Peptides against a protein of PDB entry 1IK9. Designs and how they scored, part 185

Target 1, 211 residues: chain A of PDB entry 1IK9
Amino acid sequence: MERKISRIHLVSEPSITHFLQVSWEKTLESGFVITLTDGHSAWTGTVSESEISQEADDMAMEKGKYVGELRKALLSGAGPADVYTFNFSKESCYFFFEKNLKDVSFRLGSFNLEKVENPAEVIRELICYCLDTIAENQAKNEHLQKENERLLRDWNDVQGRFEKCVSAKEALETDLYKRFILVLNEKKTKIRSLHNKLLNAAQEREKDIKQ
Target 2, 207 residues: chain A of PDB entry 1IK9 as posed
Amino acid sequence: MERKISRIHLVSEPSITHFLQVSWEKTLESGFVITLTDGHSAWTGTVSESEISQEADDMAMEKGKYVGELRKALLSADVYTFNFSKESAYFFFEKNLKDVSFRLGSFNLEKVENPAEVIRELIAYALDTIAENQAKNEHLQKENERLLRDWNDVQGRFEKAVSAKEALETDLYKRFILVLNEKKTKIRSLHNKLLNAAQEREKDIKQ
Target 3, 195 residues: chain B of PDB entry 1IK9 as posed
Amino acid sequence: MERKISRIHLVSEPSITHFLQVSWEKTLESGFVITLTDGHSAWTGTVSESEISQEADDMAMEKGKYVGELRKALLSVYTFNFSKESAYFFFEKNLKDVSFRLGSFNLEKVENPAEVIRELIAYALDTIAENQAKNEHLQKENERLLRDWNDVQGRFEKAVSAKEALETDLYKRFILVLNEKKTKIRSLHNKLLNA

## One batch from the design tools (peptide; made by RFdiffusion4, then SolubleMPNN)

Design b2_p22_7_s3 (from b2_p22_7, 12 letters changed)
Fold by OpenDDE base, seed 2:
Structure b2_p22_7_s3 (fold): chain B 211 residues (1-211), chain C 211 residues (1-211), chain A 22 residues (1-22)
Amino acid sequence: as target 1 above (211 residues)
Amino acid sequence: as target 1 above (211 residues)
Amino acid sequence: NKEIEEFEKKLKEMLEEEEKKK
């Protein structure tokens, strides 16, 4: 089961933060359980897949688009843009929410909720879930931080080896060329010396023929 | 101000999870505000630095060690080891906790709390803090995850370049040696040819003298 | 002269190794 808790403001009680818990199995489309609380009272309702489908049909909205709007409304909380307006009557236990667009506001959904007999249990469980989520996220953060530090060390190590390899390649090329030039110059000197000896021998022979 | 919320079990109500909020400025040693709730009622007390010092003295415990034990008791929650036992009387509003060791249990601290008139406000604020902490930790997780993915890509890129550099260094050495050998062999052949010409010229001269 | 001789020796050894691979 997946769960999301968000803070909302009810039009009827704008000074009192309410909390909206939505719980679902796999997708919000398969239905969900909604719980509303003000930190003293709690209200719960179940919304079936059939009700979601019927609401989409009544709105003449494609089901996937409708579920997408439900997800934005119910799982994100009212973002800073007041795009969604929440209404709840404690008397009728009727909950409805509207999407506010520039030129049109429309009801996106409505649910009948039931007052919870023991709201303290619901509130305690909600706080427990928050604390568990904090602990899980903290453990994940610590793991990711250690992994980042490891990856950074490993990157620096390979980078340093790479730089040494580049420098060593350049040094190798330079050294090999220097050594080769020395050997080549020796051979060139020997060739020149042998040519000079040949020239001298030819000149001496030409002198010996001319007596 | 720093804050920690933990779940605890009271000896008087072991079936009902309670929540212990501790708030402090810099260090727990500077004093703290403690809030206890069962999700319906709340109780608050303030503990001063002077009270912490007095409790440490009364226990004949070094202050830093005592504060270290307070931190473990009040900020960690009762870990699975039941090392800390929490007691609270709703009638007297007296809160005390004990450290349980193998052969000895001792009172670690005690506080007088006051019943909060509007517990719903305290509970709402506590839930808000939990949700804010979840959002902050989630944003940090997303950042760290993206950074891990970046660092891993960068590591793989440098590793691949390093491997190519190693291979290129070996290939360079081999190629340069091959090229140098070809040139040296040419020079050696030329030297041998010139020596043979010198030998022939000397033999011809010796024939001409005998002749 | 000694460095040249050592380098010529290394070059010769490498040539002989390449000829053995053929």
Scores: peptide ipSAE 0.036, ipTM 0.829, DockQ to the pose 0.709
Fold by OpenDDE base, seed 5:
Parts: structure tokens; C-alpha cells; sequence
Structure b2_p22_7_s3 (fold): chain B 211 residues (1-211), chain C 211 residues (1-211), chain A 22 residues (1-22)
């Protein structure tokens, strides 16, 4: 079961924050349980998949689009733009909500709720869910933080190894060239010495022929 | 202002989850506001720094140790070990809690509470705080997740660069040695050729002298 | 061999650069 609690303001009671809990299985399209509370009273209604389909048809809206609008209205809370307006009559237990566009408002949905006999139990369970969610999110945060710290250490380790590899490559190239030059110069000196000996031998032979 | 909400069970009402909210400024030692609720009624009390000091003195406990025990009892909730037992009288508005050790239980603290006139407002504010905390923790989770993904990408990048650097170093060493061997062999061949010419010139000179 | 000549040239250039840096 998935659940979302949203803070809403009712047009009839704008000074009193209300809480809208929506509970569903897998998808909102399959139906949901809606609970409204003011922290003293609670009201609950069940919305079936057939009711969602009927409302979509009555609105001449594609079902997936309609469910998408339901999700935005009921699960997002009133965003800062007051795009969704919520209305509830305590007498009739009729809950309806509208989407406000710049020049046009339209009813998005309406539900009959029932007053809960023991609102304190609903409120306690709602608070329990909030506390459990806080604890779960905190545990997730602690896990992600530890993973970040691990990844940062691993990054620093490989970065340091990379820098050492770059420096070692440059040092290797320089050292090999220096060693090669030394050996090459030794061989060049030996070649030059042998050439001079050949020239001297040729000059001595030319002197011996000239007696 | 710091705040913690904990789920507790009262000895007098073990089937009804209660919520203990503690609010304080900077440190619990400076005093705190305690609020108890069952989701229908609420009770609030203010505990001063002087009252905390007096309770520590009456218990013959060092103040820092006493505040440490208060923090464990009031902010941790009843851990799974039922180490802390909570009691509340709705008639007297007297709240007290005990620490249970294996063979000994002792009263850790006691507070006089006052029944709140508008418990719904306290409950709504408590739910608002929970929802705001969930939103803040979710934003932190999303941030940490994005940072983890960034760090993982950065790690993969530098790891790939490191592997390329290692391969390039090995390839460079191998290539330089091969090239050097070729040059060295050429110079060795030239030296051998010049030595043979010197030997031939010496043999010809020895023939010319015998001649 | 062209590869040997290029290597000898590169070795000579590196020697001249190191001597300029003494």
C-alpha cells in the first residue's frame, strides 16, 4: 500500500490547515482511500476504479490524463501557485476540488466522505506514518552520506594513482632518453676513434710507398 | 528551536500510542517545552533549567549525566528494550518516567502538564512539522543521490584515465627500447665494419714490408 | 633506415634542449 499525506487549505476554512491522506495499491488508477482531517475530526472515503473511470468519461478526458491530474491534485498538495482549490462540506461530507487555470476553473473530482467515529485513531496512525517515514528517510540519508564519503575516498585514491602514473611516465621517458644518449655517444666516440686510426694507417702506407 | 517527536506508550493506556514532543533552544539543559498528545487531547508543560538542576540534585546525579538520561528518555522514544517507562495521569496532569534496569527501576523525572484548550491546533502543527521534516529529508536525499551519481561518474572517468596512463607507460617503455636497440645495432655494425677495415690495412702493410 | 634516422634526430633534439637548460 502506498500513501501520501498532503497539507491542504479548504475554501470554507482557509485559516485551518487540513491534511489529505491518499492511500492506494500499486497505481492510483486502481482506486484509492481518501482521508481528510483537521486534527480533531476525520472523514474517509473509498474511490473505486469504476468511479475514476466514470469521472474521466463525464469530463470527456482520457483516463490516463485524468489520473495524472488526480495525482497532481491529491498527492502534491496545493503547490505555491494555488492551482488546485479544495472544498469540503462537513454537513454533506462532500469533498470536491477544482483546477484553476488563468481564465478558467473546472471541477476535477468529487467524493463523498464519511465521518470517522474515532478520529484520534486515524490521527495517531497518520502521525505514526509520518514518524516512520522520517526514520526511514533518515536511515537512507545516513546510508547515502556514507556512500558519498566512500566514493570520495575512492576518487581521491585513484586520482592520486593517476597523478603518480603521469609523473612516472614523464620521468621514464626522460630517464630512458638520457641513458640512450650516453650509450649512443660512447658508440659515436668509438666510431670516430676507429676512423682516425684508419686515416693514420693510410697515411703511413703512403709514406712507406714514397724511398 | 529544536524539536523531537517520539512515539511512547503510557503504562495507564498501553493500547493507545501517545506522542511526546520536546522543544528546546540550543541545549536540553537550558529547559524545554514538553507536549503530550493521544491524537485527541494534548497536554503541555514547560521545564526550566532550574527544575532540571533541582531534579539532578535530588537524584544525587551529575547534571550532565542527568541531562544525558533525559535526552535518551525523551528524544529517543521507547527503544525496543522498554528501558524507559512513561506514566501520565489525565486527572492530575502529572507526567513521570522511569528507567528500568534489570533489577532496579528508578524515577528519572516528573513534570506537571496543563491540558491544552485547542488540541487540534497542537496536533495540526505537529503534523505540519512532520510533513515539513519529510520534505526537507527528501530534498536532502535527492541532493545526496545526485552527488553520489556525480562522484561515481568522476571516479569512472579518472579510473579510465588511469588505466590508459598505465597502458601508455608500458607501451612507451617497450617502443623506446625497440627503437634504441635498432640504433644501437646500427652503430655496432659500423664499429665491426671499421675494425675489419683496420685489420685488412694492417695485413696489407705487413705484406708490403715482406715484399 | 628512416625510423632510425628519425629516432637519432629526436635524440639529438632532446640533447640540444637539455644542453640549453645547462
Amino acid sequence: as target 1 above (211 residues)
Amino acid sequence: as target 1 above (211 residues)
Amino acid sequence: NKEIEEFEKKLKEMLEEEEKKK
Scores: peptide ipSAE 0.019, ipTM 0.821, DockQ to the pose 0.677; fails the geometry check
Fold by OpenDDE base, seed 3:
Structure b2_p22_7_s3 (fold): chain B 211 residues (1-211), chain C 211 residues (1-211), chain A 22 residues (1-22)
Amino acid sequence: as target 1 above (211 residues)
Amino acid sequence: as target 1 above (211 residues)
Amino acid sequence: NKEIEEFEKKLKEMLEEEEKKK
């Protein structure tokens, strides 16, 4: 079971925050339980998949689009854009809501609710759900924070190894070239020495031919 | 202002979850507002810093230790260990709580509460605070998740650069040695050629002397 | 001189390994 609680303002009581709880299984399309409370009284109704389908048909709206609008209206809370207006009659227990477009408002849905006999139980359960949700979200935050700290350490460790590898590569190249130059210079000196010996031998032979 | 809401069970009504709200400024030691609700009625009291100090003195407990026990009792909720027992008389509006040790229970504190005239307002505000806390925690979770994903990407990028640096270092060493061997072989061939020319010149000179 | 001799020795060993692979 999934649940969402939202703050709403009723047109009839705009100064009193109401709470709209919606509970559903997997998808809102399969039906839902709606609960309204003002912190003193509570009203509950069950909306079936067939009622959702009928309301979509009555609106000449595709079911998936209609459910998408229901999800925005009933689960998002009254977003600051006042795009959805909520109405409830405590006398008739009739709940209805409208979508406000720039030039046109239309009824999105309507439901009969029943007054709960023990509203305190519903309110306590609602508060319990909020507190459980807070605790779960805190535990997730603590976990994500620990993972973030772990990843930062791991990044610093790899970065430090990378910098050492770069420095070691440059040092290796420099050292190998220095050693190679030394060996090459020895071989060049040996070649020069042998050339000088050949020149001297040729000069001596030219002297021996000239008696 | 800081606030914490906890579930508690009263000894007088163990089947009915009560909610204990505590509100304070910076530190619980400076005083706090306590609110109790059963989802229908609410009771509120203000506890001053002087009352906290007096209760600590009456208990012969150091103030910081006493505040530490208050924080565990009033802010942690009834942890599963039933270490703290809560009592409330709706008739006298007297709230008191005890710490249960293995062999000894002692009164930790007691406060006079006043019945709230409009409990629905207190309950609505409490639910609003819960919903705000949920929204804030969700936003923090989303932020931490995005940071976690960023750090993971950054780690993978540095790891990939590190692996390339290691491979490039090994390849550099191998390539430099191969190049050095080629140049060294050229110099060795030149040295051998010059030595052979010197030997031939010496043999020709020895023939010319014997002639 | 000793470092150069060791380096020449290492170069010679690598050359002999490359000649054995051919």
Scores: peptide ipSAE 0.034, ipTM 0.825, DockQ to the pose 0.806
Fold by OpenDDE base, seed 4:
Structure b2_p22_7_s3 (fold): chain B 211 residues (1-211), chain C 211 residues (1-211), chain A 22 residues (1-22)
Amino acid sequence: as target 1 above (211 residues)
Amino acid sequence: as target 1 above (211 residues)
Amino acid sequence: NKEIEEFEKKLKEMLEEEEKKK
């Protein structure tokens, strides 16, 4: 089961933060349980897949698009854009929400809720879920931090080896060229010496022919 | 201000989870505010630095050690070892907690709490803090995840460059040696040719003398 | 002269190894 708790404001009670808990199995499309609380009272309702389909049909909206809007309204919290307005009557237990666009506001959905007999249990469970989520997220953060530190060490190690390899390549090239020049110069000297010996031998032969 | 919410069990009400909120400035030693709630009622008390010092003295415990025990008791939640037992009387508003060791249990501290007039406000604020903490931790997790992915890419890039550098070094050495060998062989051939010319010239001169 | 001789020797050894691979 998946769950999302969001902070919302009700049009009827703008001064008090309300909490909207939505719980579902796999997808919001399959239905969900909605719980509303003000920290004193709680109200719960179940929304079935058939009700979601009916609301989509009544709105003349494609079901996938409608579910996408439900997800934005009910799970995102009131995003910073106040795109969704929530209304709840404590008397009728009628919950409805509107999507507010620039030039058009329309009812996105409506649900009948029931007042919870023991709101303290719902509130305690909600707080427990929050604390468990915090602990899980903290453990994940600590793990990711340790992995980042490991990856940074591994990067530094490879970087240092790479720099040593670059330097070793340049040093190798320089050393090989220096050694080659020495050997080449020796061979050039030997060639020059042999040429001089040939020239001398030719001059001596020309002298021997000239008596 | 720092804050920690923990789940605790009271000896008087073991069937219902209670929440212990502790808030402090910089260090727990400087004093703290304690709030207890069962999701319906709330109780709050302020513990001063002087009260902490007095409790440490009454226990004949060094203050730093005592504050260390307070931190474990009040902030760690009841760790899995049930080392700390919490007691609260709703009638007297007296809160006390014990450290349970194998052979010795002792009272670690006691505080007078006051019943909160509007527990819903305290509960709403507590839930808000939990939701804000979840959002902050989620944002940190997303950031750490992105950094982890970046570091992994950077490591792969450097590793690939390193492998190319190693291969390029080996290729350079091989290529330079091949080129050097070709040039040296040319020079050796020239030296051999010049030696043969010298030998031929010497043989011709010896023929001319015999002739 | 010794360094040159060692280098020439190493070059010769490498030539002989390449000729053996052909």
Scores: peptide ipSAE 0.025, ipTM 0.823, DockQ to the pose 0.715

Design b2_p22_7_s4 (from b2_p22_7, 9 letters changed)
Fold by OpenDDE base, seed 2:
Structure b2_p22_7_s4 (fold): chain B 211 residues (1-211), chain C 211 residues (1-211), chain A 22 residues (1-22)
Amino acid sequence: as target 1 above (211 residues)
Amino acid sequence: as target 1 above (211 residues)
Amino acid sequence: SKEIEEFKKKLEELEEERKKEE
């Protein structure tokens, strides 16, 4: 089961932060359990897939789009843009929420909730879930941090080796060329010397023929 | 102000998870505010640096060691080893905790708490803090994940370049030697040819002189 | 480096001279 807890403000009690817990299996489209609490009282309700489908039809909205709006409203909390307005009557236990656009405000959904007999259990479980989530996220954070440090070390090591390899390649090329030139020049000098000896021998022979 | 929330079990109510919030400035040694809740009621107390020092003295424990034990007891929650036992009387509002070792159980500390008049506010604020901590940890985890993926890509890129550089260095050395050997062999052949021509010219000259 | 380029050019010239003598 997936769960999300968000803080919301009710129009009727704007000074009191409420908490909205939504629990679902795999996707919100399959239905969900909603729990509302003010830290003293709690209310819960179940919304079925059929109710979600009916609400989408009644709104003349495509189901996937409607579920997308439900996800934004119920799982994201009231973002800083006050795009979603939440209403709840403690007397009727009727919960409804509206989407506020520039020129149009419309009801996005409504649910009947039931007052929980032992709200302290719901609140304790909610706090336990928050603490477990914190612990899981901390463990993941520590793991990712250690991996990040490892990858950074590994990157620095290979980067340093790469730079050494580049420099070594350039040095090798330069050294090989220098050595080659030296040996080549020695051979060229020997060729020139031998050629001069041949020319001199030919000239001496021509002198000996001419007496 | 630093804060830690832990789940604890009270000896008097082992079936009901309680939550222990500790809030302090910089270090626990400077004193702290302790809040206990069962999700319905809340109790709070302030522990001063002087009280911590007095408790350490009364225990004949070095202050740093005592504060270290307080940190383990109050900030770590009851770890799976049940090393710390928590006791609270709702009537007297007296909170005390013991450290259980193999052969010795001893009281580590005791505090008088006061019942909070509006526990719902304390509970709401506690849940808000948990949700804020979750959001902060999630944002950090997402950042670390993105950095980890970046570092992995960067590592793969430099590793691939390094491998190419190593191969290119070896190929360069081999190619330069091959080219060098070819040119040297040509020069050696030319030297040998010129030497043979000189020997022949000398032999012909010796024949011409004998003739 | 300029030295490497000059060397490559000299090597090419030597290789071309070789091809003319074959």
Scores: peptide ipSAE 0.023, ipTM 0.824, DockQ to the pose 0.063; fails the geometry check
Fold by OpenDDE base, seed 5:
Structure b2_p22_7_s4 (fold): chain B 211 residues (1-211), chain C 211 residues (1-211), chain A 22 residues (1-22)
Amino acid sequence: as target 1 above (211 residues)
Amino acid sequence: as target 1 above (211 residues)
Amino acid sequence: SKEIEEFKKKLEELEEERKKEE
């Protein structure tokens, strides 16, 4: 079961923060349970897949688009732009919400809720879920932090090896060229010496022929 | 202001989860506000630094050690080992907690609480804090995840460069040696050729002298 | 690897011959 708790403000009670809990299986489209609370009272309603389909049809909206709007309204809370307005009557237990556009507001959905007999249990369970979520998120944060520290160490190790490899490559090239030049120069000197000896021998032979 | 909310079970009401909120400035030693709630009623008490010191003295415990025990009891909740037991009387508003050791239990502390007139406000604020904490932790998780992905990409890039550098170093060494051998062999051949010419010239000169 | 080792050996031999010619 997936769950989202959002803070909302009711038009009828703008000074009192309400909490909207939505719970569903796999997808919001398959239906959901909605719970509203003010920290004292709670109200719950079940919305079926058929009711979602009917609301979409009544609005002449494609079901996927409608569910997308439900998701934005019910799971995001009132975003900073007050794009969604929430209304609830404690007397009728009728909950409805509107999407406010620049020039047009329209009703996005409406649900009949029932007053919970033991609101304290619903509130306790809601707080428990929040605390469990905090603990899970903390554990995830600690894990990600440790992974980041590991990756940073591994990166520094490979970076250091890479820099050493670059330097070693340059040093190798330089050293090999120096050694090569030394050996080459020795061979060139030996060739020059042998040529001079050949020239001298030829000159001596030409002198010996001239007597 | 730092705050911790913990789930606790009261000995008097073991079937009903209670929530213990502790709030303090900088250190628990400087005093704290304790709030207990069952999701319907709430009770609050303020514990001063002087009261903490007095409790430590009455227990003949070093203050730092005592505050350390308070921190474990009040901020960790009942750990899995039920090391801390919590008691509360709704009538007297007396809250006390015990540390259970293998052979000995002792009272760690006691506080007089006052019933909150508007528990719904306390509960709403508590839920708001939980939701805000969840949002903050989610943002931190998303940040850490993005950093993790970045570090992994950077590691893979440097690793690939390192492997290329190793291969390039080996290839360079091999190529330089091949080229060097070719040039060296040419010079050796030239030296041998010149030596043979010198030997032939010497033999011809010896023939001309005998001639 | 073998060619490099043989070359290193030949280079060392040439360097030793050089050190003797002096």
Scores: peptide ipSAE 0.024, ipTM 0.823, DockQ to the pose 0.064; fails the geometry check
Fold by OpenDDE base, seed 4:
Structure b2_p22_7_s4 (fold): chain B 211 residues (1-211), chain C 211 residues (1-211), chain A 22 residues (1-22)
Amino acid sequence: as target 1 above (211 residues)
Amino acid sequence: as target 1 above (211 residues)
Amino acid sequence: SKEIEEFKKKLEELEEERKKEE
């Protein structure tokens, strides 16, 4: 089961933060339970897959698109853009919400809620869920932080090895060239010396033939 | 201001989860505000630095150690070890807590609380704080996750460069040695050829002298 | 480095001299 709690403002009670809890199985399309609370009273309603389909049909909207709008409205809270307006009558227990566009507002959905007999239990469970979520997220944060620190160490180690490899390659190339030039020059000197000896021997032979 | 909400069980109401909120400035030692709620009613008390010092003195405990115990009791919640027992009388508004050791239980502290007139406001604010904390922790988790993914990519990139550098170093060394050996062998062959020519010239000269 | 390039050039010259002597 998935669950999302969002902070909402009701048009009828703009000064009192309300909390909208939505619970669903796998997909919001399969239906959901909606719970509204002001921290004193709570109201709950169940929305079936058939009701979602009917609302989509009544709106002449494709079901997947409609469910996408429901997800934005009910799970994202009123985003900072006030794209969604929430209305609730405590008397009729009628909950409805509108999508506000630049030039057009339209009702996105409506649900009948029932007043919860023991709102304190719903509120306690909601707070428990929040505390559990905080604890889980904190544990995940600590894990990710430790992993980041490990990855950074590993990166520094490889980077240091890489820099040493580059330097060692350059040093090797330079050293090999220096050594080669030395040996090559020695061989060239020896070749020149031997050529001179051959020239001298030829000159001596020409002198011996000339007597 | 720092704040911690914990789930606690009261000895008088073990079936009803209570929430203990503690708020403080910088250090718990400087005093704190304690709020207790059952999701319907709320009770608040202020504990001063002087009261903390007095409780430490009455217990014959060093203040730093006492504050350490307060932190464990009030901020960590009842850890899974049930080391701390919480008691609250709704009639007297007297809150006290005990540390349970294997052979000894002792009262760690006691506070007078006052019933909050508008518990719904306290509960709404508590839920808001939980939702804000969840959002902050989620944003931190997403950031840390993206950073982990970046660090992993960066590590793979450096590792790949390092492996290429190692291979390039080995290839360079091998290629340079092969080229050097070829050139040196040619020069050695030329030296041998010149020596043979010198030996032949000397032998011809010796024949000409004998002739 | 400049030394490496000069060496590569000298090596190439030696390799070309070799090819002319063969």
Scores: peptide ipSAE 0.021, ipTM 0.824, DockQ to the pose 0.061; fails the geometry check
Fold by OpenDDE base, seed 3:
Structure b2_p22_7_s4 (fold): chain B 211 residues (1-211), chain C 211 residues (1-211), chain A 22 residues (1-22)
Amino acid sequence: as target 1 above (211 residues)
Amino acid sequence: as target 1 above (211 residues)
Amino acid sequence: SKEIEEFKKKLEELEEERKKEE
C-alpha cells in the first residue's frame, strides 16, 4: 500500500488548509481511498477501478491519460500553478475537482465522501504516518551521507596513489635514460680508444716494411 | 526557531497516541513552547529559561544535565525503553513527566498548559510542518543521491587512469631494459672484436721480429 | 625533457646502425 498526503485549498474555504490523503495499491488505476481533513473533521471515500474507468469514459479521455491527470491532481498537491481547483460540500459530502487551462476549465473528477465518526483517530494516524515518513527519510539521509563520506575518502586515496604513480613513472624514465647514457658513452669511448690503437699498430707495421 | 514533534503515550490514556510538539530557539535551555494534542484537542504552554533553571535547582540537578534529560524526554519521543512516563490532566491542564530508573522513579518536570480555543488550527499547522519536513528531507535525499552518483563516476575515472598509469609504468620499464640490453650487448661484441684484432696484430709483429 | 628526446634519437640511430649491420 502506498500513500500520499497533500495540502489543498478548497474554493469554499480558501483560508483553511485542508489535507488530502490518497492511499492505493501499486497503481492509482486499480482504485484508491481518499481522505479529506481540516484538522477537526474528516471525510473518507473509496474509489474503485471501475469508477475510474467510468469517469475516463464519461470524459472521453484515454484511461492512462486520465490516471495521469488524477496523479497530478491528487498526489502532487496544488502546486503554485493553480492548475487544479478543489471543491467540497460538507452538507452533501460531494468532492469534485477541476483542471484549469488558459481558456477552459473542466471537471476532472467527483467523489462522494462519508463523514468519519471519529476524526481524531484519522488525524492521529495521519500524523503518525508523517512522523514515520520523517524518521525513514532521516535514516536514508544519514545512510547517504555516510556513503558520500566513504566515496570521498576512496576518491582521495585513489587520486593520491595516481599522482604518486605519475611521479614515479616520470622519475623512473628520467633515471633509466641518465644511467643508460653514462654506460653507452663509456662503451663508445672504449671503442674509439681500441680503434685508435689498431690504426697506430697498422701505421707502425707499414713503417717497418718500408729499410 | 527549531521544532520537534514526538509521539507519546499518557498514563491516563494509554490507548490514544498523543503528539508532543516542542519549539525552541537555538537551545532548549533558553526556554520552549510545548504543545500537546490528541488529534481533537490541543493544549499549549510556554516554559521560560527561568522556569527551567528553577526546576533544575528544585531537583538539585546541574542545569546542563537537567536540560540534557529534558531533551531526551521531550524531543526523542518515548523510545521503546519507557524511561520517560508522561501524565496529563485535562481537568487541571497539568502536564508532568517522570524518569523511570530500575529502582527509582522521579518527577523530571511539570508544566501548566492552556487549552487551545481553535485546536484545528494547531493541528493543521502541525501537519503542515510535517509535510514541509518531508519535502525538505526528500530534496536532501535527492541531492545526496546525485552527489553519490557523481562521486562514484569520479572514483571510476581516477581508478581507470590509475590502472593505465601502473600498466604504462611497467611496460615502459620492460621496454627500456630490453632496448638497453640489446645496445649494450652490441657494444660489448664490438669491443671484444677490436680487442682480438689488437692481440692478433701484436702476435704477428712478434713473429716478424723473430724472423 | 630535451635530454630524453636527444637520448631517444641516439637510441634510434644506434638501432638503425644495428639494422644495417647484419
Scores: peptide ipSAE 0.024, ipTM 0.823, DockQ to the pose 0.065; fails the geometry check

